# Peptides against a protein of PDB entry 1BH9: the designs that were tried, part 37

Target 1, 89 residues: chain A of PDB entry 1BH9
Amino acid sequence: FSEEQLNRYEMYRRSAFPKAAIKRLIQSITGTSVSQNVVIAMSGISKVFVGEVVEEALDVCEKWGEMPPLQPKHMREAVRRLKSKGQIP

## One batch from the design tools (peptide; aimed at target 1 A16 F17 L25 I26)

Design b2_p27_6_s1 (made by RFdiffusion4, then SolubleMPNN; from b2_p27_6, 10 letters changed)
Fold by OpenDDE base, seed 5:
Structure b2_p27_6_s1 (fold): chain B 89 residues (1-89), chain A 27 residues (1-27)
Amino acid sequence: as target 1 above (89 residues)
Amino acid sequence: MFTDEDAEAVFEMYKDLFKELALKLQA
């Protein structure tokens, strides 16, 4: 990875998705209200997931000869590759 | 600086991936 890619990865790694957004996401799927504990759990799980996906996506971006910022196509390909490797569900 | 607002924007941009993740985690 380039220094810029590493810096972006660190920014993502140090960030956290807002609980409100996680809550909205879950409620859009389940159609019901969710507890604070569920939001906390999903926030942590999502953080780990995003960290792995972002790292893979940066590799995809580099291998495709493209430059940051990451685009949806990089994220989709990253997920596909990680699933193929059995690293994510 | 990557703020909470930026995180929310990223979340919305990759919402479909998060939905897929959430569904799989719910089994």
Scores: peptide ipSAE 0.087, ipTM 0.574, DockQ to the pose 0.224
OpenDDE base, seeds 1, 2, 3, 4: peptide ipSAE 0.074, 0.045, 0.071, 0.078; ipTM 0.590, 0.557, 0.592, 0.593

Design b2_p27_6_s2 (made by RFdiffusion4, then SolubleMPNN; from b2_p27_6, 9 letters changed)
Fold by OpenDDE base, seed 1:
Structure b2_p27_6_s2 (fold): chain B 89 residues (1-89), chain A 27 residues (1-27)
Amino acid sequence: as target 1 above (89 residues)
Amino acid sequence: SFTDEDAERVFEMYKDFFLEKAKELEA
């Protein structure tokens, strides 16, 4: 990673998912209300999961010789690569 | 930065996976 990419990654990693946003997303997926503890747990899981995707996407961006910010194509490629590695389902 | 739209995209791609996790946690 470039210094810029590493810095952005670390900033992202240290940030937290907005609880309200996660709750809305989960409710959108499940169609039901979710308890506060489930939101907290899912936030943690999502943070780790998305963190891995973003990390890979930053690598993709660099390997493609492109500059930040990350684009959907980087995220899609990251997911593809991580699936190929067996790191994500 | 990582936006809500980015998160939404990831969730949509892995909706089934997150559904299962949510069900496990809700049980």
Scores: peptide ipSAE 0.108, ipTM 0.621, DockQ to the pose 0.538
OpenDDE base, seeds 2, 3, 4, 5: peptide ipSAE 0.103, 0.095, 0.091, 0.100; ipTM 0.611, 0.605, 0.596, 0.583

Design b2_p27_6_s3 (made by RFdiffusion4, then SolubleMPNN; from b2_p27_6, 12 letters changed)
Fold by OpenDDE base, seed 1:
Structure b2_p27_6_s3 (fold): chain B 89 residues (1-89), chain A 27 residues (1-27)
Amino acid sequence: as target 1 above (89 residues)
Amino acid sequence: MFTDEDAERVFEMYKEFFEKKAKELEK
């Protein structure tokens, strides 16, 4: 790995949604208080979700013969593709 | 640049995904 590749990987690995935001979102959906473990689990799941969408968007960008940064059209197409694959609702 | 409409769309999709997973975890 190049230094740049390592940097990108570490940045992604260390990134996470704020726990407070995750907790609020979950509680808004479930209508009840949630445990710390649920917040931790959902934080991880959320990261995976975003990661999958971004990865798909990058693939879209590349296949369209375009260069980063990602644009809204790439994200929209990524979501469409992931839905068609049944990977996301 | 991400528009407000795009943000809302992504948010709605995220909520759907989140809701499903949250229900699984709450059981």
Scores: peptide ipSAE 0.052, ipTM 0.521, DockQ to the pose 0.275
OpenDDE base, seeds 2, 3, 4, 5: peptide ipSAE 0.045, 0.040, 0.048, 0.051; ipTM 0.513, 0.532, 0.518, 0.532

Design b2_p27_6_s4 (made by RFdiffusion4, then SolubleMPNN; from b2_p27_6, 12 letters changed)
Fold by OpenDDE base, seed 1:
Structure b2_p27_6_s4 (fold): chain B 89 residues (1-89), chain A 27 residues (1-27)
Amino acid sequence: as target 1 above (89 residues)
Amino acid sequence: MFTDADAEEVFKMYKELFKELALKLEA
């Protein structure tokens, strides 16, 4: 890994969604309160999901011969590709 | 550049999935 790659990895590894935000999000979706353990689990799932999308988006960006920062078109294409691969619904 | 609004749109696509997962984890 290059220093840049390591830095990005560490940044991602250390990043986390605010628990309060995740809790509010879940509750807005489910319409009910959720336990702390559910928030923790969903936070992890969300992080993994975002990570996979961003990783694919970076690949898209590179394959299109473009450079960061990522644009909405990269994210949309990433989602489409991940769906086609069956990685996400 | 990708914005928070764009992120929100992406997650809205999986609202039902997350609902299902949340309910399963809570049960």
Scores: peptide ipSAE 0.059, ipTM 0.580, DockQ to the pose 0.391
OpenDDE base, seeds 2, 3, 4, 5: peptide ipSAE 0.034, 0.032, 0.054, 0.034; ipTM 0.493, 0.513, 0.573, 0.504

Design b2_p27_7 (made by RFdiffusion4)
Pose (drawn by RFdiffusion4):
Structure b2_p27_7 (pose): chain A 89 residues (1-89), chain P 27 residues (1-27)
Amino acid sequence: as target 1 above (89 residues)
Amino acid sequence: AASLDRMLTAVFDAVLDGSLLSQMSLA
């Protein structure tokens, strides 16, 4: 396999949001503080959401006869499709 | 359940506007 397959996997494997921002974002909406578990669970769910959007946008870029990197028009279009399939909030 | 929905919505909005997504890196 290529250095890139390996490096694409490593990024996928360890990419994650910083806990500090997830927490401040959540607690700045509940007012109350929140737990270590809530932050990790929210990070896991958000990583899946990001995954679905990029995966869907990559499909749009592919079908519009274009090549990566993903452009803004791809992200927004993907969002509209995901909402139609009702798979994202 | 309502608190959970508010927390998820805040996180997803932040990811979509890019304010949180720009901070995602290798752990």

Design b2_p27_7_s1 (made by RFdiffusion4, then SolubleMPNN; from b2_p27_7, 10 letters changed)
Fold by OpenDDE base, seed 5:
Structure b2_p27_7_s1 (fold): chain B 89 residues (1-89), chain A 27 residues (1-27)
Amino acid sequence: as target 1 above (89 residues)
Amino acid sequence: SEKLQKMLQAVFDAVLDGSLLRLMGLE
């Protein structure tokens, strides 16, 4: 990984999804209100998941001989690879 | 659990289309 790629990854690691965005996303699917604790839990789970996907996507990007920023194709390939490895459902 | 699965799927889909990343200014 290049220094720039590592820097981007660290930015992802330090970031957190806005609670309001997570809440709206969940409620758009379930059609019901969710508690603050559910939002907090889902925010944490989402952070971990995104972190793993982004890390894999950066690896895909590099292995394909491409440079950041990440593109949807990198994210899709990352997910496929993580599923293949059994790292995500 | 089914509710949780739907929530996780929503997050998954949002990651794939880049919407959540854009919301955070990461893409």
Scores: peptide ipSAE 0.138, ipTM 0.678, DockQ to the pose 0.469
OpenDDE base, seeds 1, 2, 3, 4: peptide ipSAE 0.133, 0.130, 0.131, 0.134; ipTM 0.671, 0.671, 0.673, 0.675

Design b2_p27_7_s2 (made by RFdiffusion4, then SolubleMPNN; from b2_p27_7, 13 letters changed)
Fold by OpenDDE base, seed 3:
Structure b2_p27_7_s2 (fold): chain B 89 residues (1-89), chain A 27 residues (1-27)
Amino acid sequence: as target 1 above (89 residues)
Amino acid sequence: SEKLKKMLEAVFNAVLSGELLKLMTLE
């Protein structure tokens, strides 16, 4: 990866989803309030998922001969490849 | 559970849409 790609990936690794945003998203699905621990768990799972998808998407972007920033098409292809590899359901 | 599955799908969809990524903050 180029320095630019590596830097962007590290930015994601060093970032986190806002707790309030995750809470609102979950509550929109469940229709009820959720505990702090559920929000923490979902935040962690979400971050891990993002890390795996972004890493694959950066590889896709590079292999397609394109430059960052990542686009939806890179993310979609990344998910397809990760499913094919059995890394995500 | 089905409830957990729906929650995960919602999060994944939000991530792929870019909405949550726009809100991410550095630790």
Scores: peptide ipSAE 0.163, ipTM 0.685, DockQ to the pose 0.695
OpenDDE base, seeds 1, 2, 4, 5: peptide ipSAE 0.152, 0.136, 0.150, 0.148; ipTM 0.677, 0.667, 0.676, 0.675

Design b2_p27_7_s3 (made by RFdiffusion4, then SolubleMPNN; from b2_p27_7, 12 letters changed)
Fold by OpenDDE base, seed 4:
Structure b2_p27_7_s3 (fold): chain B 89 residues (1-89), chain A 27 residues (1-27)
Amino acid sequence: as target 1 above (89 residues)
Amino acid sequence: SEKLEKMLKAVFDAVLSGELLRLMTLE
């Protein structure tokens, strides 16, 4: 990755999702209350997932000879590649 | 579990849609 791409990735690595947002999202789907531990676990899984997608998207961006910021086309291609590799559902 | 799979799918879909990305905050 270029220095700019690496810097952006580090920003994502240092970020987190608000617990309240994760809780609301999960409960909107399940229709029931979710424990704090589940929210914590899902928050971590979400962060890891975002990191993997962003990392792959940065690789796509670099392979295409382009520079940040990431565009939807990079994200879509990243998801396709990760699915092909069996790294995401 | 089925419940876990549903939750994971919801989170993944929200991430890919940009919903959660817009809510990210720096630690």
Scores: peptide ipSAE 0.141, ipTM 0.667, DockQ to the pose 0.739
OpenDDE base, seeds 1, 2, 3, 5: peptide ipSAE 0.131, 0.132, 0.135, 0.137; ipTM 0.658, 0.661, 0.667, 0.665

Design b2_p27_7_s4 (made by RFdiffusion4, then SolubleMPNN; from b2_p27_7, 12 letters changed)
Fold by OpenDDE base, seed 5:
Structure b2_p27_7_s4 (fold): chain B 89 residues (1-89), chain A 27 residues (1-27)
Amino acid sequence: as target 1 above (89 residues)
Amino acid sequence: SEKLEKMLKAVFDAVLSGELLRLMGLE
């Protein structure tokens, strides 16, 4: 990875999904309110998941000879590869 | 578990669409 890619990855690592956004997203799907603990748990799970996808996407981007920012195509390919590796269901 | 799966799918879809990344200021 280039220094720029590593820097962006570190930014991703330090970031967190907005609690309110996670809550609204979940509630829009379930149709019911969710507790604070559920939001916290889902925020953590989502962070880990996104971290793995982003890391793989950065690798895809680099292997394709492209530079950040990541595009949807990188994310989609990353997910495909992670599934193939059995790293995500 | 089904509820959890739906929640995870929503997050997954939001990531692929870039929605959550934009909310975090990552793109």
Scores: peptide ipSAE 0.145, ipTM 0.679, DockQ to the pose 0.495
OpenDDE base, seeds 1, 2, 3, 4: peptide ipSAE 0.137, 0.134, 0.142, 0.139; ipTM 0.671, 0.668, 0.670, 0.673

Design b2_p27_8 (made by RFdiffusion4)
Pose (drawn by RFdiffusion4):
Structure b2_p27_8 (pose): chain A 89 residues (1-89), chain P 27 residues (1-27)
Amino acid sequence: as target 1 above (89 residues)
Amino acid sequence: SSQLTEALLELQKLILEEGPESLMELT
């Protein structure tokens, strides 16, 4: 396999949101503070969401006869489709 | 539970505004 397959996997494996921002964002909406578990769970769910959007946008870029990197028009279009399939909020 | 749902939606909105994968870092 290529250095890139390996490096693409490593990034996938350990890409994650910083806990500090996830927590401040959540607690700045509940007013109350929140737990370690809530932050981790929210990060896991958000990473899946990011995954679905990029995966869906990659499909649009592919079908529009274009190549990566993903452009803004791809992200928004992907969002529209995911909402239609009703798979994202 | 409702406030946490609102917080999740706000986080997802922020991810879309900043662009996916841009807010994540390598651990």

Design b2_p27_8_s1 (made by RFdiffusion4, then SolubleMPNN; from b2_p27_8, 11 letters changed)
Fold by OpenDDE base, seed 5:
Formats: structure tokens, C-alpha cells, sequence
Structure b2_p27_8_s1 (fold): chain B 89 residues (1-89), chain A 27 residues (1-27)
């Protein structure tokens, strides 16, 4: 993802994943229809996931002696670290 | 559900691939 996207963090805080798209994606994988509650839960978990990645990326940025805004390299390293910790798949 | 867990995993992978903000919309 682009640095420009990462610089729109405030927009992210006030945004959400579109329910219709999430529903379609889940159904394409499960092979069956899913309830609205499942979509809501999955959407929420997804946003929390992004938040956790961003938080880790900020930590990476700081530990590398760098200052925001976050860059793709911070996000990539964050994901690697979180996977290593078993916090994300 | 194992299928739901797989769906979540793939969704998270998609988010990382496309970028979170490209997939999210303002409420």
C-alpha cells in the first residue's frame, strides 16, 4: 500500500469495511450464506486487525529511530513481527 | 467454524495486499 494511504489514518478511524463486500467475500469462501451478525463480527475483527498492525508498525518506526508518517516498510515489518508472535495468522 | 476462520484469514491477507484504506469506506 502507498504512503499516502497510510497518512490518512484519521480517515481510517472513521471508516469501516463495506458490509456487502465483506458478506460476498465470506460467502465465496464458506460456500454458504452468512448472517448479518457474522458480517458485523468479521468487519469488526478486521478493523481491529488493521489497528493492531498499525500499532505494531508505529512501534517498528520508533524502534528504527524513525518518525511518522508510516511507510510500507514499517507495515511489512509489523506484519512479520506479529506473525512471529502468533498474534495474527 | 473452520470455514469462517479461513474466511477471516483470507480477508486479513486481502487487507494487507490491497491496503486497508483502499477497502474501507466512510460511515
Amino acid sequence: as target 1 above (89 residues)
Amino acid sequence: SEKLEEALKRLQELILEKGPLSLMVME
Scores: peptide ipSAE 0.322, ipTM 0.776, DockQ to the pose 0.693
OpenDDE base, seeds 1, 2, 3, 4: peptide ipSAE 0.317, 0.311, 0.302, 0.318; ipTM 0.773, 0.769, 0.767, 0.777

Design b2_p27_8_s2 (made by RFdiffusion4, then SolubleMPNN; from b2_p27_8, 14 letters changed)
Fold by OpenDDE base, seed 1:
Parts: sequence; structure tokens; C-alpha cells
Structure b2_p27_8_s2 (fold): chain B 89 residues (1-89), chain A 27 residues (1-27)
Amino acid sequence: as target 1 above (89 residues)
Amino acid sequence: SELLEKAKEALFELILKEGPGKLMVLE
């Protein structure tokens, strides 16, 4: 791993979705209060989702012979590929 | 539950729409 890869990983590791925002969003959809455990679970799977999409997008960027930073087109293609593989809904 | 599954999907769509960098914060 390069230093750049380690730096990206560190930023990913330290990042998170604010619990309050996740809670409000879930409650707006369900129409009822949700537990902390539900918020934690949803926050976790959301972070994993972001990680998978970004990883795929970086692969797309590389395969297209382009250099970072990632652009919306890389993210869109990543999502398409992951859906095609059945890795994301 | 079905509602939580729908919430998950909606959240994922929001993340893709807004971009993770705009929604996530550093701890």
C-alpha cells in the first residue's frame, strides 16, 4: 500500500454519518421512533456501502486510464457495476 | 423489517445523490 492509500483509508476510517441525521431520516420514513441499535446498524451499513462504491469507483477511474480525484461519472459507473454484480441493491 | 429495508434504500439513494463527502463527518 502507498502512503496515499493509507491516508485515504485513515480518512475513511475516521469518517461517519452523524447519528442524529441517520435517526431523523429513518424516523421520517418509518413514522416512528427508532432505537440506538437501529441507528448504529444503519450507520454501519451505510459506511460499508460508501466504502464499496468508492472502491469500485477508484477501480473504474483506473481502468478508464484517468487520475483522481473521483468524478460523478466514476461513482455512477461504480454503482452500475455493483448492481450488475448483485453486490448492492 | 420492510420499513427498515426501505429506509436503507432511501438512505443509500440520498448518499449517492448528495455525495458521501457532503454527508459524512470526521470523528
Scores: peptide ipSAE 0.234, ipTM 0.741, DockQ to the pose 0.833
OpenDDE base, seeds 2, 3, 4, 5: peptide ipSAE 0.158, 0.225, 0.076, 0.119; ipTM 0.685, 0.739, 0.621, 0.643

Design b2_p27_8_s3 (made by RFdiffusion4, then SolubleMPNN; from b2_p27_8, 12 letters changed)
Fold by OpenDDE base, seed 4:
Structure b2_p27_8_s3 (fold): chain B 89 residues (1-89), chain A 27 residues (1-27)
Amino acid sequence: as target 1 above (89 residues)
Amino acid sequence: SEKLKQALEALFQRILEEGPGSLMVLE
């Protein structure tokens, strides 16, 4: 692995959604109060989701002959591709 | 469940719209 890949991994590993923030976000979406366990579960799944989208977006960026930072178009294309692959809903 | 799936999809969409960098912090 390259130093860049290791750096990205380290930043990803250390990153997380603040519990209170994600709780509020989920509640704003569902319109109901959510339990601690739901927040934990959704936080974990969301982190995996972000990781997969970012990874795919970086691949898109490279394949388009462009350089970071990622742009909205890369993220949109990444989501499209992952959906096509059946990796995300 | 379908209900959970819908909630997750909505959450994912919100995360993408806001940007993961704006929501995530380093521990």
Scores: peptide ipSAE 0.276, ipTM 0.761, DockQ to the pose 0.638
OpenDDE base, seeds 1, 2, 3, 5: peptide ipSAE 0.270, 0.274, 0.271, 0.264; ipTM 0.756, 0.760, 0.757, 0.753

Design b2_p27_8_s4 (made by RFdiffusion4, then SolubleMPNN; from b2_p27_8, 9 letters changed)
Fold by OpenDDE base, seed 2:
Structure b2_p27_8_s4 (fold): chain B 89 residues (1-89), chain A 27 residues (1-27)
Amino acid sequence: as target 1 above (89 residues)
Amino acid sequence: SKKLEEALLALQKKILEEGPGKLMVLE
């Protein structure tokens, strides 16, 4: 592991989605109030999702012979590849 | 449930559209 990789991991570990925003989004779709546990679960799943997409995007960036930071095109290609592999919906 | 699944997919879509760096905050 490089120092940069460790720093990225720490930032990822400490990051989270604002609970209020997640709760509002869920409730706008379900039409009913949701529990704190549902918000926590959905937030966790979403964080894992982001981690997988970012990891794939970094691989795309490298394979295209480009340097960080990640750009929207890397994220779009990452999603396409992950869907093709059946790793994300 | 189907509603929760729909919510999850919508959330994932929004995250990608906005960019994860813009939505996530440090705790």
Scores: peptide ipSAE 0.422, ipTM 0.831, DockQ to the pose 0.838
OpenDDE base, seeds 1, 3, 4, 5: peptide ipSAE 0.419, 0.407, 0.421, 0.420; ipTM 0.829, 0.826, 0.830, 0.828

## One batch from the design tools (peptide; aimed at target 1 A16 F17 F49 V54)

Design b2_p28_3 (made by RFdiffusion4)
Pose (drawn by RFdiffusion4):
Structure b2_p28_3 (pose): chain A 89 residues (1-89), chain P 28 residues (1-28)
Amino acid sequence: as target 1 above (89 residues)
Amino acid sequence: SVAEKIVEAMEAYAMEWIEEEIIPAMEE
């Protein structure tokens, strides 16, 4: 396999949001503070959401006869499709 | 209503994270 497949996997494996921002974002909405577990769980769920959007946009870029990197028009279009399939909020 | 606000904020933050971390990685 290529250095890229390996490096693409490593990034996938360890990519994660910083806990500090996730927490400040959530607690700045509940007013109350929140737990270690809530932050982690929210990070996990958000990573899956990011995964669905990029995976879906990559499909639009592919079908529009274009090549990566993903452009803004791909992200928004993907969002519209995911909402139609009702798979993302 | 609080849950909806959290979802919306999280999705906005996640979309911004794509632009900062994922798209630049795809340029390589």

Design b2_p28_3_s1 (made by RFdiffusion4, then SolubleMPNN; from b2_p28_3, 16 letters changed)
Fold by OpenDDE base, seed 5:
Structure b2_p28_3_s1 (fold): chain B 89 residues (1-89), chain A 28 residues (1-28)
Amino acid sequence: as target 1 above (89 residues)
Amino acid sequence: STREEIERALFEYSLKWIEEHVVPFMEK
């Protein structure tokens, strides 16, 4: 999709994650409390993932000759591709 | 490792977030 189309939805990709949710998620793994700075950093990582996945999904959708909205199949393929590229865990 | 676990968890969270906040708005 065009840069304009991507930019129109970038506001969603850049939306802030609930700090409480991120904090709980991290603490469930570390077993200890995390600082606000850690939450901010982890939120940043998540935003990177969101951006990469959405962009890849849009690319998949376009390459398949399809139009929005994005569907689960686009997301699944995007994740597969990004994993193969080593860009996501 | 802890780092890998965190990254995996954040990734899964991100996917869920996309399904709820991005995909529904990706319209023509």
Scores: peptide ipSAE 0.442, ipTM 0.832, DockQ to the pose 0.630
OpenDDE base, seeds 1, 2, 3, 4: peptide ipSAE 0.431, 0.431, 0.427, 0.441; ipTM 0.828, 0.826, 0.823, 0.831

Design b2_p28_3_s2 (made by RFdiffusion4, then SolubleMPNN; from b2_p28_3, 14 letters changed)
Fold by OpenDDE base, seed 3:
Structure b2_p28_3_s2 (fold): chain B 89 residues (1-89), chain A 28 residues (1-28)
Amino acid sequence: as target 1 above (89 residues)
Amino acid sequence: DVKEKITKALFEYALKWIEEKVVPFMEK
């Protein structure tokens, strides 16, 4: 596995997004009931966001001349950069 | 805009998840 794959796997292994939490979050916005399939889809989108942050963090780590594993500072910088690029809200 | 609100909320949730379930276990 690539370093990116390892990082993603470790993160996904640690915890899954609670479906109930995602459901409540969405319904608080839409004001209507949400199906299980929609919750699964939205959970998937959230995981994609995590992946994008991880990819950027790995790039930050490399640009700073550092070696994995990723540290909190890499994640924080990744978010700042992605927001600056307009790639994330 | 519902789409924008959902997108933002999901991203914020993802960040919160990282902060609570990933960052504490990352090597320093």
Scores: peptide ipSAE 0.395, ipTM 0.818, DockQ to the pose 0.518
OpenDDE base, seeds 1, 2, 4, 5: peptide ipSAE 0.384, 0.344, 0.388, 0.362; ipTM 0.817, 0.795, 0.820, 0.807

Design b2_p28_3_s3 (made by RFdiffusion4, then SolubleMPNN; from b2_p28_3, 13 letters changed)
Fold by OpenDDE base, seed 3:
Structure b2_p28_3_s3 (fold): chain B 89 residues (1-89), chain A 28 residues (1-28)
Amino acid sequence: as target 1 above (89 residues)
Amino acid sequence: DVKKKIIEALQKYALEWIEEHVVPFMER
């Protein structure tokens, strides 16, 4: 596994997105009921996004001349950079 | 723009999830 794959696996192992929370979040926007399958799909999209954050953090780690595993500072910087790029709110 | 709102909401939630379930378990 790549370092990114390993990190994702650890994230999945630690916890999963609460389906109820995702469902409520979507429904608050759509104003209508959302199926379980849609919640699963949206959860998947969210996990892909987490992977993108990790990927950015790995880039930060490398740019700083540091070696994995990732540290909190890499994640924090990744988020800042993604916001600066307009990729996240 | 419903799509935009959903994406942004999911991103925000995912970031919060990271702070609660990933960052605390990372080595300093």
Scores: peptide ipSAE 0.603, ipTM 0.915, DockQ to the pose 0.493
OpenDDE base, seeds 1, 2, 4, 5: peptide ipSAE 0.556, 0.548, 0.555, 0.584; ipTM 0.900, 0.896, 0.900, 0.909

Design b2_p28_3_s4 (made by RFdiffusion4, then SolubleMPNN; from b2_p28_3, 15 letters changed)
Fold by OpenDDE base, seed 4:
Structure b2_p28_3_s4 (fold): chain B 89 residues (1-89), chain A 28 residues (1-28)
Amino acid sequence: as target 1 above (89 residues)
Amino acid sequence: STRERIEKALFEYSLQWIEEEVVPFMEK
């Protein structure tokens, strides 16, 4: 995974997961409240997944014979592919 | 398992987050 192919805004956004949303998501599964440390850990996992999407998008860009920077179409295609495979990296 | 369910949920959330919070701000 290479972050250099993403603009600064995207890089910063990748580290700005809304803790409240993640907390609610996890709690909806566990049925109990979770600590902020758990939320941080879960955010970290999500960040890894985002990285995998970017990696997939870079692969798409390359396979389409296009040059960086990544475009929305690359990200959308990456998401579609990962959803289709149902593969959790 | 709970772990698997959490992981799956986080994965789906991440994908949705990309579509809603990243893609709209990328240059075309």
Scores: peptide ipSAE 0.464, ipTM 0.857, DockQ to the pose 0.440
OpenDDE base, seeds 1, 2, 3, 5: peptide ipSAE 0.442, 0.435, 0.462, 0.440; ipTM 0.848, 0.844, 0.856, 0.849

Design b2_p28_4 (made by RFdiffusion4)
Pose (drawn by RFdiffusion4):
Structure b2_p28_4 (pose): chain A 89 residues (1-89), chain P 28 residues (1-28)
Amino acid sequence: as target 1 above (89 residues)
Amino acid sequence: STAEKIVEAMMELALEYAETYAAEMYAL
């Protein structure tokens, strides 16, 4: 396999949001503080959401006869499709 | 209502990160 497949996997494996921002964002909405577990769970769920958007946008870029990197028009279009399939909020 | 606000805020942050993540994946 290529250095890229390996490096693409490593990024996928360890990519993660910083806990500090996830927590401040959540607690700045509940007013109350929140737990270590809530932050991690929210990070896991948000990573899957990111994954569905990129995966869906990659499909739009592919079907529009274009090549990566993903452009803004791809993200928004992907969002519209995911909402139609009702798979993302 | 509080849950909906959390979901919207998290989606906004996730969408912003999706752009950075996709750029970094392309760069590899």

Design b2_p28_4_s1 (made by RFdiffusion4, then SolubleMPNN; from b2_p28_4, 14 letters changed)
Fold by OpenDDE base, seed 2:
Structure b2_p28_4_s1 (fold): chain B 89 residues (1-89), chain A 28 residues (1-28)
Amino acid sequence: as target 1 above (89 residues)
Amino acid sequence: SVREEIEKALFELSLEEAGRLAAELAAL
């Protein structure tokens, strides 16, 4: 693959949710503070989840004969398919 | 496609990392 593609994949590999955002989200749900280690773990889990959805969305995009970047319609269809497969509640 | 294969590889790496972090969390 091209250098441009490699750079995009490196960016994807290094992508992560901001710790502060994850912390705020968890605390909004639990109503209490959470430790740094919990935030780190949840950030990793979230990356995996997003990766799964994005992978499915890329499949949708390709099956529809379309090209990146992904659009909201691809993401919505991906979630629908993953729910149908039982991979998302 | 090559793109799909690379995305899957990155996903597997992310899964491995998540597993490591989950283990660390369980040990707290």
Scores: peptide ipSAE 0.052, ipTM 0.517, DockQ to the pose 0.030
OpenDDE base, seeds 1, 3, 4, 5: peptide ipSAE 0.022, 0.035, 0.022, 0.039; ipTM 0.441, 0.536, 0.508, 0.505

Design b2_p28_4_s2 (made by RFdiffusion4, then SolubleMPNN; from b2_p28_4, 15 letters changed)
Fold by OpenDDE base, seed 5:
Structure b2_p28_4_s2 (fold): chain B 89 residues (1-89), chain A 28 residues (1-28)
Amino acid sequence: as target 1 above (89 residues)
Amino acid sequence: STRKQIEEALFKLSLEEAERLAQELAAI
């Protein structure tokens, strides 16, 4: 994979998750109000998950001797591997 | 647990975003 592709990926990855969506999600689980700082923290965790999944999927793609774009099969295998390693729920 | 539920929910959102990013990489 080219450095240019990775740079573009990083640009997209740095975008924040919508605050309202994260807040609603957490509150639907806890049943209580969530602070702005908690939303920020949860957004950060989400971005970590995104990075791990995409990175693993790219690794899968490469190890299978394939080229981008990433396909559903790469994403599925990435999730399987990350779960196996205990890095994602 | 509540934490586990939150992590699972966040991961599901993250997976959707990861798939979106994969599409973006394909488009450029």
Scores: peptide ipSAE 0.438, ipTM 0.835, DockQ to the pose 0.630
OpenDDE base, seeds 1, 2, 3, 4: peptide ipSAE 0.347, 0.352, 0.340, 0.350; ipTM 0.794, 0.795, 0.789, 0.796

